# Ledger of designs, part 95: peptides against a protein of PDB entry 7UQJ

Target 1, 160 residues: chain A of PDB entry 7UQJ
Amino acid sequence: PELYQNFNITPPRGVLFHGPPGTGKTLMARALAASCSSDERKITFFMRKGADILSKWVGEAERQLRLLFEEAKKHQPSIIFFDEIDGLAPVRSSKQEQIHASIVSTLLALMDGMDNRGQVIVIGATNRPDAVDPALRRPGRFDREFYFPLPDVKARFKIL

## One batch from the design tools (peptide; made by RFdiffusion4, then SolubleMPNN)

Design b2_p14_3_s3 (from b2_p14_3 with P1A P9A R12T)
Fold by OpenDDE base, seed 4:
Structure b2_p14_3_s3 (fold): chain B 160 residues (1-160), chain C 160 residues (1-160), chain D 160 residues (1-160), chain A 14 residues (1-14)
Amino acid sequence: as target 1 above (160 residues)
Amino acid sequence: as target 1 above (160 residues)
Amino acid sequence: as target 1 above (160 residues)
Amino acid sequence: APPPPPAPALQTLP
């Protein structure tokens, strides 16, 4: 009997929305949250911009991430949406190595520490998936990637 | 303390699905409605074509819109899907000014009059978002826009 | 009174996800299942690859499809995801006519036999919607098609 | 029978 992988779709711990600017990554995250929220089951939507976490909280970014995940867990079911997550978790090879590495490490630990029973979905949006630390793209983290394709240039030119 | 904008995603009053023909705006709306409907919480899906509201109900289009929103509210949670909403709410600068302006005005008022507690999501689909009255794209109306990109022309040619 | 087609979105019996490879069809199906699963209402997700059903179960493919649908009904609410459904239900005009025709016939019968009350959604993903038997695309089956567009080649080259 | 409505683009959730 082929193991029906009952993917008990434990809400994917992390989903990476990637694609060019204006492909609607942020809006999809919001629409999903809206669609999944019922009157009895309001999904709490947390939105953070990756660059803002780094820029506003130099040295406290780790603590702010922890607080964010704690607050999301407290208000479950919840969605944490990281807009421009490449700004939060840049590839470790960037010259601003140490601070980015610690924040990425904290985000990794928080995603890994999400109990599979947690009704917290993490959505990362990026225009540059290759600018996100590959460690975040591993199973149990942003293990699901969704490509938001550009409109065909001809379609974009008909809209613009 | 960074204001966790708990976007209590009050189901967006309006979501604008825009993109070229055949990009599946209609079916996404239906899939969202299907996915959000549970046994206990059947979402009622109302579908109207923008051009049909204008063409079938010349002079009664406003009343039909009111009835549609009332019926949607009565059968909440519900989704109102306007296919080809550019046919319903063309840019006011079109030479067929007055009738279109009144219908748009009614739609605006209905969307504005939706109590944020209302479990009525309005989805407008258009191939021409710029052909929709900008007033409908304001906050509290179709304040969320989803771009449905064309397949790359090469992909479309492989499917055709 | 224009029949408000109360699409009681009986979860579409079938949704066809079509688009080029790597457009995230599989991931969308999983994300939908994840988003629709709550703590109280875990959606059981069944994944099968169309080609695997044919290749692994030569002569038993029909029985395996029946068992799949029975198991999905037993574990409702459920999603059956057929990845590469064009491998399962190729166009009848293919020279491997008889075996493919019987499997398609069984799939048709199973989809038709799904009581509208059944909380079983069937999602077929294909890179070639035109390679799927048109009979599967009829109302009450995969009557809802979703196009997963390629990223514009230029966007793909910016991400690669 | 009216042609089946064209297949919508699911915005792929990543």
Scores: peptide ipSAE 0.000, ipTM 0.183, DockQ to the pose 0.084; fails the geometry check
Fold by OpenDDE base, seed 2:
Structure b2_p14_3_s3 (fold): chain B 160 residues (1-160), chain C 160 residues (1-160), chain D 160 residues (1-160), chain A 14 residues (1-14)
Amino acid sequence: as target 1 above (160 residues)
Amino acid sequence: as target 1 above (160 residues)
Amino acid sequence: as target 1 above (160 residues)
Amino acid sequence: APPPPPAPALQTLP
């Protein structure tokens, strides 16, 4: 909320953090959640892994996504961080493609159903932005993409 | 090299970074590589994902591991960072267990074959240290384990 | 300590993390402490805020700094993290300048009194590196500086 | 401990 309101920017429903592994996407998402949490306004930080949504919640992934969004809405202002959101990408089995399509469809519907006045931000992190379903990358969803470059060699040298 | 030599510690062959997702394991590994790279002593940072070792290099994973260790040795001082090293854990299919066992066996042999005077550090990152093969966690391999705690809520407020 | 000794680098007494608020300085300092703590070698992570050193310990700040350094020395290897170290900077009141000068002088003496073999690292974090006393930024003190860039302004606006 | 990586400079995708 505070981050959004001060810039008069309509809070994006979703932000995609992408870049090489180890560039700090997850760290940044947590730092963002932290930097938006004041004593008076604690941002509730929800985190899920894309692969865990598929593998741990077989047959309940859609329900767990709904519950996550409901809980995030209940605890506004909130950040929902999907780590490895490309882990929702279909593995090349037809059955996994159908399961993936259902989960992604549910996520799309949940992101589309968010009121723009809601203080729920969705952050997806991926090493493979091209493996993220293009439907998730459309306006009103993960319409904002942030590249996490490898820390420049100069930044490396200063850290010594 | 720099991290280990100043403590008069025999450079461990491997270090396991573990902790909840988004605690900065991969970022820290890059920071390590960075903080060990001076203008005169560039640490070469190699990064691989455990899941990529299994899925992208089907039938060549062992060869790719050998090449990685040779390249790291050639570019000493070096860090080999295995992100999601628990992704080398067996998926419960017998064929994947055999492939996993071969890859892990190769990694064990490569870590055991490192000269203690070598300036190659192996870092594994995982969210699931218990899913990492116990053979990798033995002395002379990933014998050092580093817990990345969730930043306490107080740290959250301080990052603002 | 381990980072410094393997490169035959004299372990810097201090490292300054600087950059805009919310760039993950404190999170990184915690991740550092975590990544240096093995089961056999727990790095003890001490954290203090610059503003808390001034405000919470009025008239005892110098003593509390001494105790902190002694405790860090006792629990080696250790990291002392000063968050908001610029909070030791004088607010433009003459009385606060004198108090600041005494506290900074004590910190300088403590950093200068550290044995180069000691496994105590001092990390300062600030949003205002130019507000940090230049005496703290000299060789053998906070002689290493690390910039935490804002995620590009567009990224900040997009995360909103 | 290695000094932390510089915070990733987020580059906006063009």
Scores: peptide ipSAE 0.000, ipTM 0.224, DockQ to the pose 0.078; fails the geometry check
Fold by OpenDDE base, seed 3:
Structure b2_p14_3_s3 (fold): chain B 160 residues (1-160), chain C 160 residues (1-160), chain D 160 residues (1-160), chain A 14 residues (1-14)
Amino acid sequence: as target 1 above (160 residues)
Amino acid sequence: as target 1 above (160 residues)
Amino acid sequence: as target 1 above (160 residues)
Amino acid sequence: APPPPPAPALQTLP
């Protein structure tokens, strides 16, 4: 939080965590959720895996997204964490375009519909930021991107 | 390897990282790999996702596992990290039992065939340790298990 | 940043990571530094160990702190990570009170002197938050604290 | 910046 404010950057509605697999994106999102909870102000953390929403809720993915955002709104302050968000909202490719387009469109609408006064943050994690639909990476959506580099060998050594 | 050696503990053939999703299992495995690498002794880190091996290598999964273990042996000291290992070696369920049984059997044989003098560590990560075939959790395989608890809510809030 | 803004909380100048040893505080600080770096905007990460500053720079610790903060300011956006910050800024105890008081006083002044428009974040990690001088935990300093719970004992024991 | 995951228990390499 501090870093973006120090950068005078309007808080995104969504934050994209991207970087190689196992760089800590998911754990970071969890650690974020807990780091903003005080004893007085607990944050509700919602986690969904992109592929799980698509696979478990074939045909209901839009409804489940709507319900997720409504639940997050009801339980403000909240974090919605989408792990593997590239699985939920892949770049529009011609062949499966309708189902993905509808889910992406729903997610776009839900992110666009978030009132900035709402205490809901959306965090998307991906290993492939370029596999996420560019529409999700626009201002007001996942307009902040965080690169999780592989901890360099030097970075690794200083953790031990 | 080094860590187990530094503790004078015989390195397990396999280590199972288990705990809720986003508890840092994958990041831990990478951090271990890097922390055991000195400038003099780099560890080769192999990462595979259990579901990816099954989905990408349908019919070749056994061959790919054999190749992975041979490559890891060739590039010692090595870590093989299986993320979502429950996807690779699910508990034997009746419907897809033959394909999974063959892959599990191959993985069992590969783990059993690792000479303890080899500098290959296998790390499996799962969100569902009980969804991993119990045969993989036996001595000489994933016989060390590490629980990754959810960072408490207090931990999560103070990092954002 | 987003979470603090969504909560209408002024970003701290400093964040205190606290929790038992090996709960991930140091890794968390590194992953923060890396995650806030874009290709367009790299964050400079400064790491110091509290005990190392005291032990290596006996009599020069104040100067080294000043130099560290000036270097961080020069290389904005920056993160200063103090690992084992309780070693740098222990609670005022009678016997070594003057040297510690001077270092603490210098650190307090440096944190108080950070313009909120400056792109420098200070992260302190400690295993003993109550061993950190309460003056450092006041608003405008390490006024956000993050508890890192022990990963359950089962997680620690099975990596060793 | 999102907080990095809690580091794995610092295996204090001895």
Scores: peptide ipSAE 0.000, ipTM 0.341, DockQ to the pose 0.049; fails the geometry check

Design b2_p14_3_s3 (from b2_p14_3 with P1A P9A R12T)
Fold by OpenDDE base, seed 5:
Structure b2_p14_3_s3 (fold): chain B 160 residues (1-160), chain C 160 residues (1-160), chain D 160 residues (1-160), chain A 14 residues (1-14)
Amino acid sequence: as target 1 above (160 residues)
Amino acid sequence: as target 1 above (160 residues)
Amino acid sequence: as target 1 above (160 residues)
Amino acid sequence: APPPPPAPALQTLP
């Protein structure tokens, strides 16, 4: 939040971190949450996993997402980090497709329902941006994307 | 372990992890310490912060550094991790310059005094390698440096 | 690489990275793979996710695990990284328990079948070490464990 | 059974 305030930029509602696995997306999300917090302004960091939303919240995923966004709004400024947001993607079973469609629809509605003045940032991390529903990548949702490249071989050679 | 055996490389006494904040330097140091530990051979991981050496050990920083290196030597194999080693750098006050010069001098002497066969590795992490005393970056001290790049600046500017 | 050479440690067949989400387990696994690769000796890094093994490899998970270990053995030295290895854990459905038991059994057999002279390291990452089958945590499998702590609550209170 | 997803391209880390 503070990082965005000084730039007079309307904070993105959603930021997609994409790149090969182990490129530090999750670490960066935490580090951003960390670096945006001051002694004066604590950033509440909420973390969920795409697969956990499907598996742990069977039948309550929508409610838990709503509660998450309400809690994030109550504890502004806040970051909601969805690690492995592609894990919300349907597994090839028709029943999982319906559950996915419902969960993604709920996430879309929650991201759209965030007031533009809200101090809630949503970060999605994925290794497969193409497996993320294109509807999530539209303006007002995950409309900013960051590629996490593999650390260049030069970062490797210094570690040798 | 095996991955390293084939390179027949004399281990550095000191390794400098440098790069922007949140690039995972501290995390890397912990994971290296961890990954070097086995059931047969536990690596003792000592962690200190540059700022803590100055602030908590006022008047005893040199003694505490000596004790740290002695304890690390006693518990070989061991890693001494100095997080934010640039925090040993003087703040602009003349009194802090003297304290810094003394502490850095002690650290130099301790790194030079490590027997080349010692199983003590010193890792320094900094966001500002240029703020690290050049004397610490000489051969036999922090003679190996690892850059932890930011995940591409595009990841920052789309967050800005 | 060098860090492990002096320790004359028989490399663990398996290393478990555990700790809270976003503590950089995946980043560390890649950085270790990277740091162990030279121009002379490239480490082949294989990455799989626990959930992907269950969901993408329905009916072929065992075969794909065997192929993965064969390919890793063929491209020695290599790292097999299982991100979210707790995602191999049974989802509460009886059918998933059978699939899980089969996949975990196959992974156990593959880890046990690695020749002690093999240059294949298996890294498992989890946020829930207690959700990892205890059989995977036995000697000769994931017999070395690394806790990735949250950056201390004080680093968190600068995040909070 | 749908064909196995193509083996993720060996990202030969350069």
Scores: peptide ipSAE 0.000, ipTM 0.209, DockQ to the pose 0.039; fails the geometry check

Design b2_p14_3_s4 (from b2_p14_3, 5 letters changed)
Fold by OpenDDE base, seed 1:
Structure b2_p14_3_s4 (fold): chain B 160 residues (1-160), chain C 160 residues (1-160), chain D 160 residues (1-160), chain A 14 residues (1-14)
Amino acid sequence: as target 1 above (160 residues)
Amino acid sequence: as target 1 above (160 residues)
Amino acid sequence: as target 1 above (160 residues)
Amino acid sequence: APAPPPAPALETLP
């Protein structure tokens, strides 16, 4: 939260955490949520995994996404974290199943429909930013990207 | 490796990281690998995702697991990290597909076949420790378990 | 960064990451730096180790701290990460070497001298928050603290 | 025969 105020940066609607697996993307998102919650001002953290939306919400994925965004809006301030978002919104291809195209379209519409005045942040995490639909990476959606590098040699030594 | 030497602790054959998603299991495994690697003593880090073993190694999963353990043995000291190990080794049920049963059996045999004298650590990470085959959680396999709690609320605020 | 604007929270000058060794403090700091850097807006990450400042900068530690803060100010937006800050800024005691007292005094002055409008965040990490000078933990300095819990007892056993 | 999956990228931890 506070870092963007210091930087005079308008909060994005969506933030993409990308980087190699195990670089702390999901941990960071959770850490962000818990941090933004003070004793008096709790942030509601919604977490979904991209692959789970496709597999568990077969035939209702679009509806469940809408409900998720509605619940996030009701429980402001809130964070919606999509882990493995490349599993939810893979790059559109001519061979892509219609189901994926519909889910991606719904997510695009939901992100576009977010009032910037709403205290809802969407965080997507992926190990494969190239596997995320470029339409999601446009301004007003996941327009800010966070690269989680593999901790460099000197960096790793101090976490243990 | 070095952590175990420092504590005069026999390295476990297998370590299960469990806890809610985004508690830093994968990150911790990488951090462990990186810290145990000194400039002179690099640890080789092998990473596989349980779901990927089933989906990408269809019909060869058992062979690929064997090859992974052989490569880890060649490149000692090494860490084999299975992310989402519940996807690789789900609880045995009467309804379990024979494919899963074979993969689990292979993993059991590979872990049992690991000489404790080998500088190979196996780390499994799961969000659902109850969804991991209990046979993998027995002594000589994933006999040590790590619960990654959700980081506390007050802690997260200030990183944002 | 952006989450604080959404929550109308003033960015801290300094953030203290505290918790047992290996809880991901340094990793989190690096992940934050890497995240806040977009393609167009890279964040400069400065890293120093408290013990290194005392041992490598003998007789010039104060000057090197000043230079570090100046460079961070030149390369805004920036993060200064002090790993093992308890080694740099130990609790003031009547038995404390004058060298430590001078370094701590310099760090206090540098943190107080940071214009809150500057896009410089200071992150301190320690395993021993009780070993950090309480003067650094006051408002306008490391006024925000992050507890990195040790993963619960069952949790730690398997990484070790 | 499908090309063998690329050898696991040995992420040599630098």
Scores: peptide ipSAE 0.000, ipTM 0.360, DockQ to the pose 0.041; fails the geometry check
Fold by OpenDDE base, seed 3:
Structure b2_p14_3_s4 (fold): chain B 160 residues (1-160), chain C 160 residues (1-160), chain D 160 residues (1-160), chain A 14 residues (1-14)
Amino acid sequence: as target 1 above (160 residues)
Amino acid sequence: as target 1 above (160 residues)
Amino acid sequence: as target 1 above (160 residues)
Amino acid sequence: APAPPPAPALETLP
């Protein structure tokens, strides 16, 4: 929130963290939430896993997403972190299309419905940015992407 | 492998990384793999997610585990990293008991079958160590546990 | 130490973790300490913040550094982690030069005094590697550097 | 229906 205010940058509704598994995407999201929190202004951090929303909330995923966004808005400033967002919103492949399409449509609508004055940031993490529905990667949604490289092997040789 | 060999410590067959989600367990496992690798001695890093083995390999999970351990042994020194190991080997709850019991039994047998001279380390990561089958937490299996605390707020302010 | 002994690599006296705030440097250091610990051989992890040593120990920072290194040596194998090491050892800027120069000189002497057989590793973390005194980045000191990349700079300006 | 596991606690990052 404050850094966006300081740079007069319209806070992105969503940021995509992408890179190989175990590159610290989730850790970074938590660290960002912590660093943007002050004693005066605690940031509420919501974490969900894309596959968990689909698997645990079969038939209720849309409702759970709505509740999550409402709760995040109620507790703003907030960060919603979706780990493995490619599990929630895979690229529309023909066979499982309807269920995933409804969830994606709901997530799109929720991200589009975020008021520019809202202090809610959505962070999606994926190992497969190309497996994320391109509709989520458009302006006003996950319009910023961060690559988490594998910490270079050469660098790792120097830690140990 | 080598760290344990040089200390004349019987390399633990398994290490359990536990702590809240996004505390960098996976990042650490990758960092360990890379840091233990040298130009002369590359460590092969195998990564599997517990839930992915169950979901993708329904009815073949035991075979896939065997293949994974054989491949890790073939490419030693090796690290097998199981992310969300509680998803692969949940505490025996009555209803899905048979499938999970077979997978746990296979994983136990594979860990018990690791030769003490073998340069294969198994790292399990979980957010819920108490949800991991206690049989996996016994000596000769995941007999070492590492707590990944939430980076303390004071420490988070220091990381950022 | 041990991993370096295992690879016949002269253990670097120091490793510099550098990268922007929140990139998991402190987490990595803790988890390295944890992973290198066994039941038989616990690694003692000492954590200090550069700015905290300067601010809390005004006029005693040199003594506190000496005590820290003696304690780490006494409890070897050990890791000394300096978070925000640029706060302890800033590049010599003219105005605060004498106090910082004495602390840097003490840290240099302590790192140079580490016996090659000593099982003490020093990890320095910084967001500003160029703000770390170049004397610390020389061979036998922080001679290994690890970049913790920003998830792409353009996008960090947007997350913050 | 098994009770949904309690929503992972709002880790209010302190």
Scores: peptide ipSAE 0.006, ipTM 0.365, DockQ to the pose 0.044; fails the geometry check
Fold by OpenDDE base, seed 5:
Structure b2_p14_3_s4 (fold): chain B 160 residues (1-160), chain C 160 residues (1-160), chain D 160 residues (1-160), chain A 14 residues (1-14)
Amino acid sequence: as target 1 above (160 residues)
Amino acid sequence: as target 1 above (160 residues)
Amino acid sequence: as target 1 above (160 residues)
Amino acid sequence: APAPPPAPALETLP
């Protein structure tokens, strides 16, 4: 929040961290949450996994997403981190497609419903940005994307 | 373990992890220490912060560093991790310059005094490699450096 | 690489990275793979997710695991990283229990069948080590465990 | 069941 405030930037509602697995997307989201928090201004960090939303919240995923966004809004400044947001994407079963469509639709609506003045940032992390529903990548949602490259091979050689 | 065995590499006495804050330097050091430990061969991981050496060990910092290296040698294989090693550098007071010079001199001597057969690895982490005393970056000390890049600056600017 | 070389450590066949989500387990696994690769000796890094093994490989998961281990052996030195290995654990459906039992049994057999001279390291990452089948945590499998602590709650309280 | 998509090409780390 403060990082955004000092830049007079209307914070993106959503930020997509994409890149190869283990490039530190989740670490960066936590480190960003960490680095944005001061003694005066604590950022509440909410983490969910895309696969957990599908598996643990079966039949209540939409409600739990709503509660998550409400809680994030209540505890703003807040970061909602969706690790493996591509895990919300349907795996090839028709029943998962319906569940996915409903969950994604709910997430879309929640991201759209975040007031521009809300100090809630949503970070999605994926190894497969192309597996993220294009509707999530539209303006006002995950409209900012960050590639997490592999740590340069040079960092690799000096550890050797 | 085996991955390293085949490289016939004389282990560095010291490894400098440098890069922007939140790039996972400390995490990497812990996980390296962890990853090197087995049921048969536990690596003893010692962690100290540069700022804590200056603040908590005022008047005993040199002694505590000696004890740390002795304990690390006793419990080898060992990793000594200095988080924020640039925090050993003087902040602007003349009194801190003297304390710093003594502490850094002690650390230099301890790193130089590590027998090449000693299974003690020193990892220094800093956000400011240029604030690390060049004497620490010489061969036989922190002679190997690892840059922990920010995940692409594009990631920061679209968050900014 | 060098860190392990001096330790004359017989590499664990398996290493379990456990700890709270976003503590950099996946980042560490990649950074280890990266750090172990040189120009002369590239480590092949294989990544799979526990949930993907269950969901994408339905009916072929065992075969794909066998192929993965064969390919890792062919391209040794290799790291097989299972992210969210607890995602191989049964979700509460009886059909998933059978699939899980078969997949876990196959993984156990593959880990047991790794020749001690094989330069294949298996890294499992989980947020829930207690949700990992105890059979995977036995000697010769994931017999080395690494806790990825949350960066100290103090760092979190400045975040919170 | 459609064949699982070929395992994503191992990006040989350059």
Scores: peptide ipSAE 0.000, ipTM 0.233, DockQ to the pose 0.039

Design b2_p14_3_s4 (from b2_p14_3, 5 letters changed)
Fold by OpenDDE base, seed 4:
Structure b2_p14_3_s4 (fold): chain B 160 residues (1-160), chain C 160 residues (1-160), chain D 160 residues (1-160), chain A 14 residues (1-14)
Amino acid sequence: as target 1 above (160 residues)
Amino acid sequence: as target 1 above (160 residues)
Amino acid sequence: as target 1 above (160 residues)
Amino acid sequence: APAPPPAPALETLP
């Protein structure tokens, strides 16, 4: 939140947290969502795993995404966090994944359909940013990327 | 490590971090690994995702687990962190999952085979502790469980 | 970073992450630092432990703080993360801690001396927010506080 | 008709 303001950077509609697993992407998203809520202005945090949307909602994933964004808009200010977004929006280059292509297309449309004034932030987390469909990484979508490095050994040692 | 020493508690062979997704389980495991390392005594941190072991190592998952534990023993003091351990060790009751049963059996044997004096700690993280094979949650395995609550709504708001 | 902008909240000069140990404060700070860096605009992340500044820099702690803030200003946009800030900035009420009082005074002066337009964010993490000098928790300093709740006491005690 | 999936648990981040 704060650093984007300090840097005069228009808050992205979408933020991609990427980096090695267990670098705190999901926790950061939660803490960001938590850090943005005051007693008077509570942020509604929606969390979904990419793989869960694909697996639990086979044939309903597009509808679940629409409902998620509708619910987020209804409860704004809100954050939608997609954990493992590479599972939801894999690179479309595999010949067999029409289902993934439809879901990605829905997510793209939902992100594009968010008004710039909407108080809905989308955070995607992935360990494999290169496995995320490049269309999601374009301006107006997940246009900001955050590399969560492994806490350097020294930095882990200084965390400890 | 320090707390186990301070409380004269034999460090668990296995610790299960459970709680809603993005409660910081993986992050805590990494922070623990880092906290246990001094400049003189570096802890080797091994991280695997349960689903990655099943998907990437089809037919080799048991071997990969053995190699992981061997490597951890070789580089002790060490921590093995299984993220999404419910993906590796699902409840054995499903008729179709012989593959999962074999992997779970291997993990059980590896955890049982760790000498009490070994400086290898295993941390499993799951969002679904009830989806983890109960055999892994027995004494001498993941015998300590840590519920990572959602940062309480207020506590998330206080992180905000 | 972003959510402060979205909420029209002036980014704090200082953010206090508080909550029980191992709630991910330090890792959140790192992830914030990482999350604030784009490929085009890298945030410089400075990390110090409060206790390390006191113990390693006996008689030089004030100078080290000044140098840290100078370095952060030089490499802006930057984040200064103080882990265990209660070790650096304990409550001044103890009769014996003139050294701590001097260091706290230096930190206060450095935080007050940061121009509102400076692209330096200070993050303090503590397990004992009540052990942090209240002067640091005032507006224009660590004026935003973030409670990192325990993963439920049972969860932390089971991590232990 | 299958019961509508329960409303996505609004994790109100506090």
Scores: peptide ipSAE 0.000, ipTM 0.310, DockQ to the pose 0.042; fails the geometry check

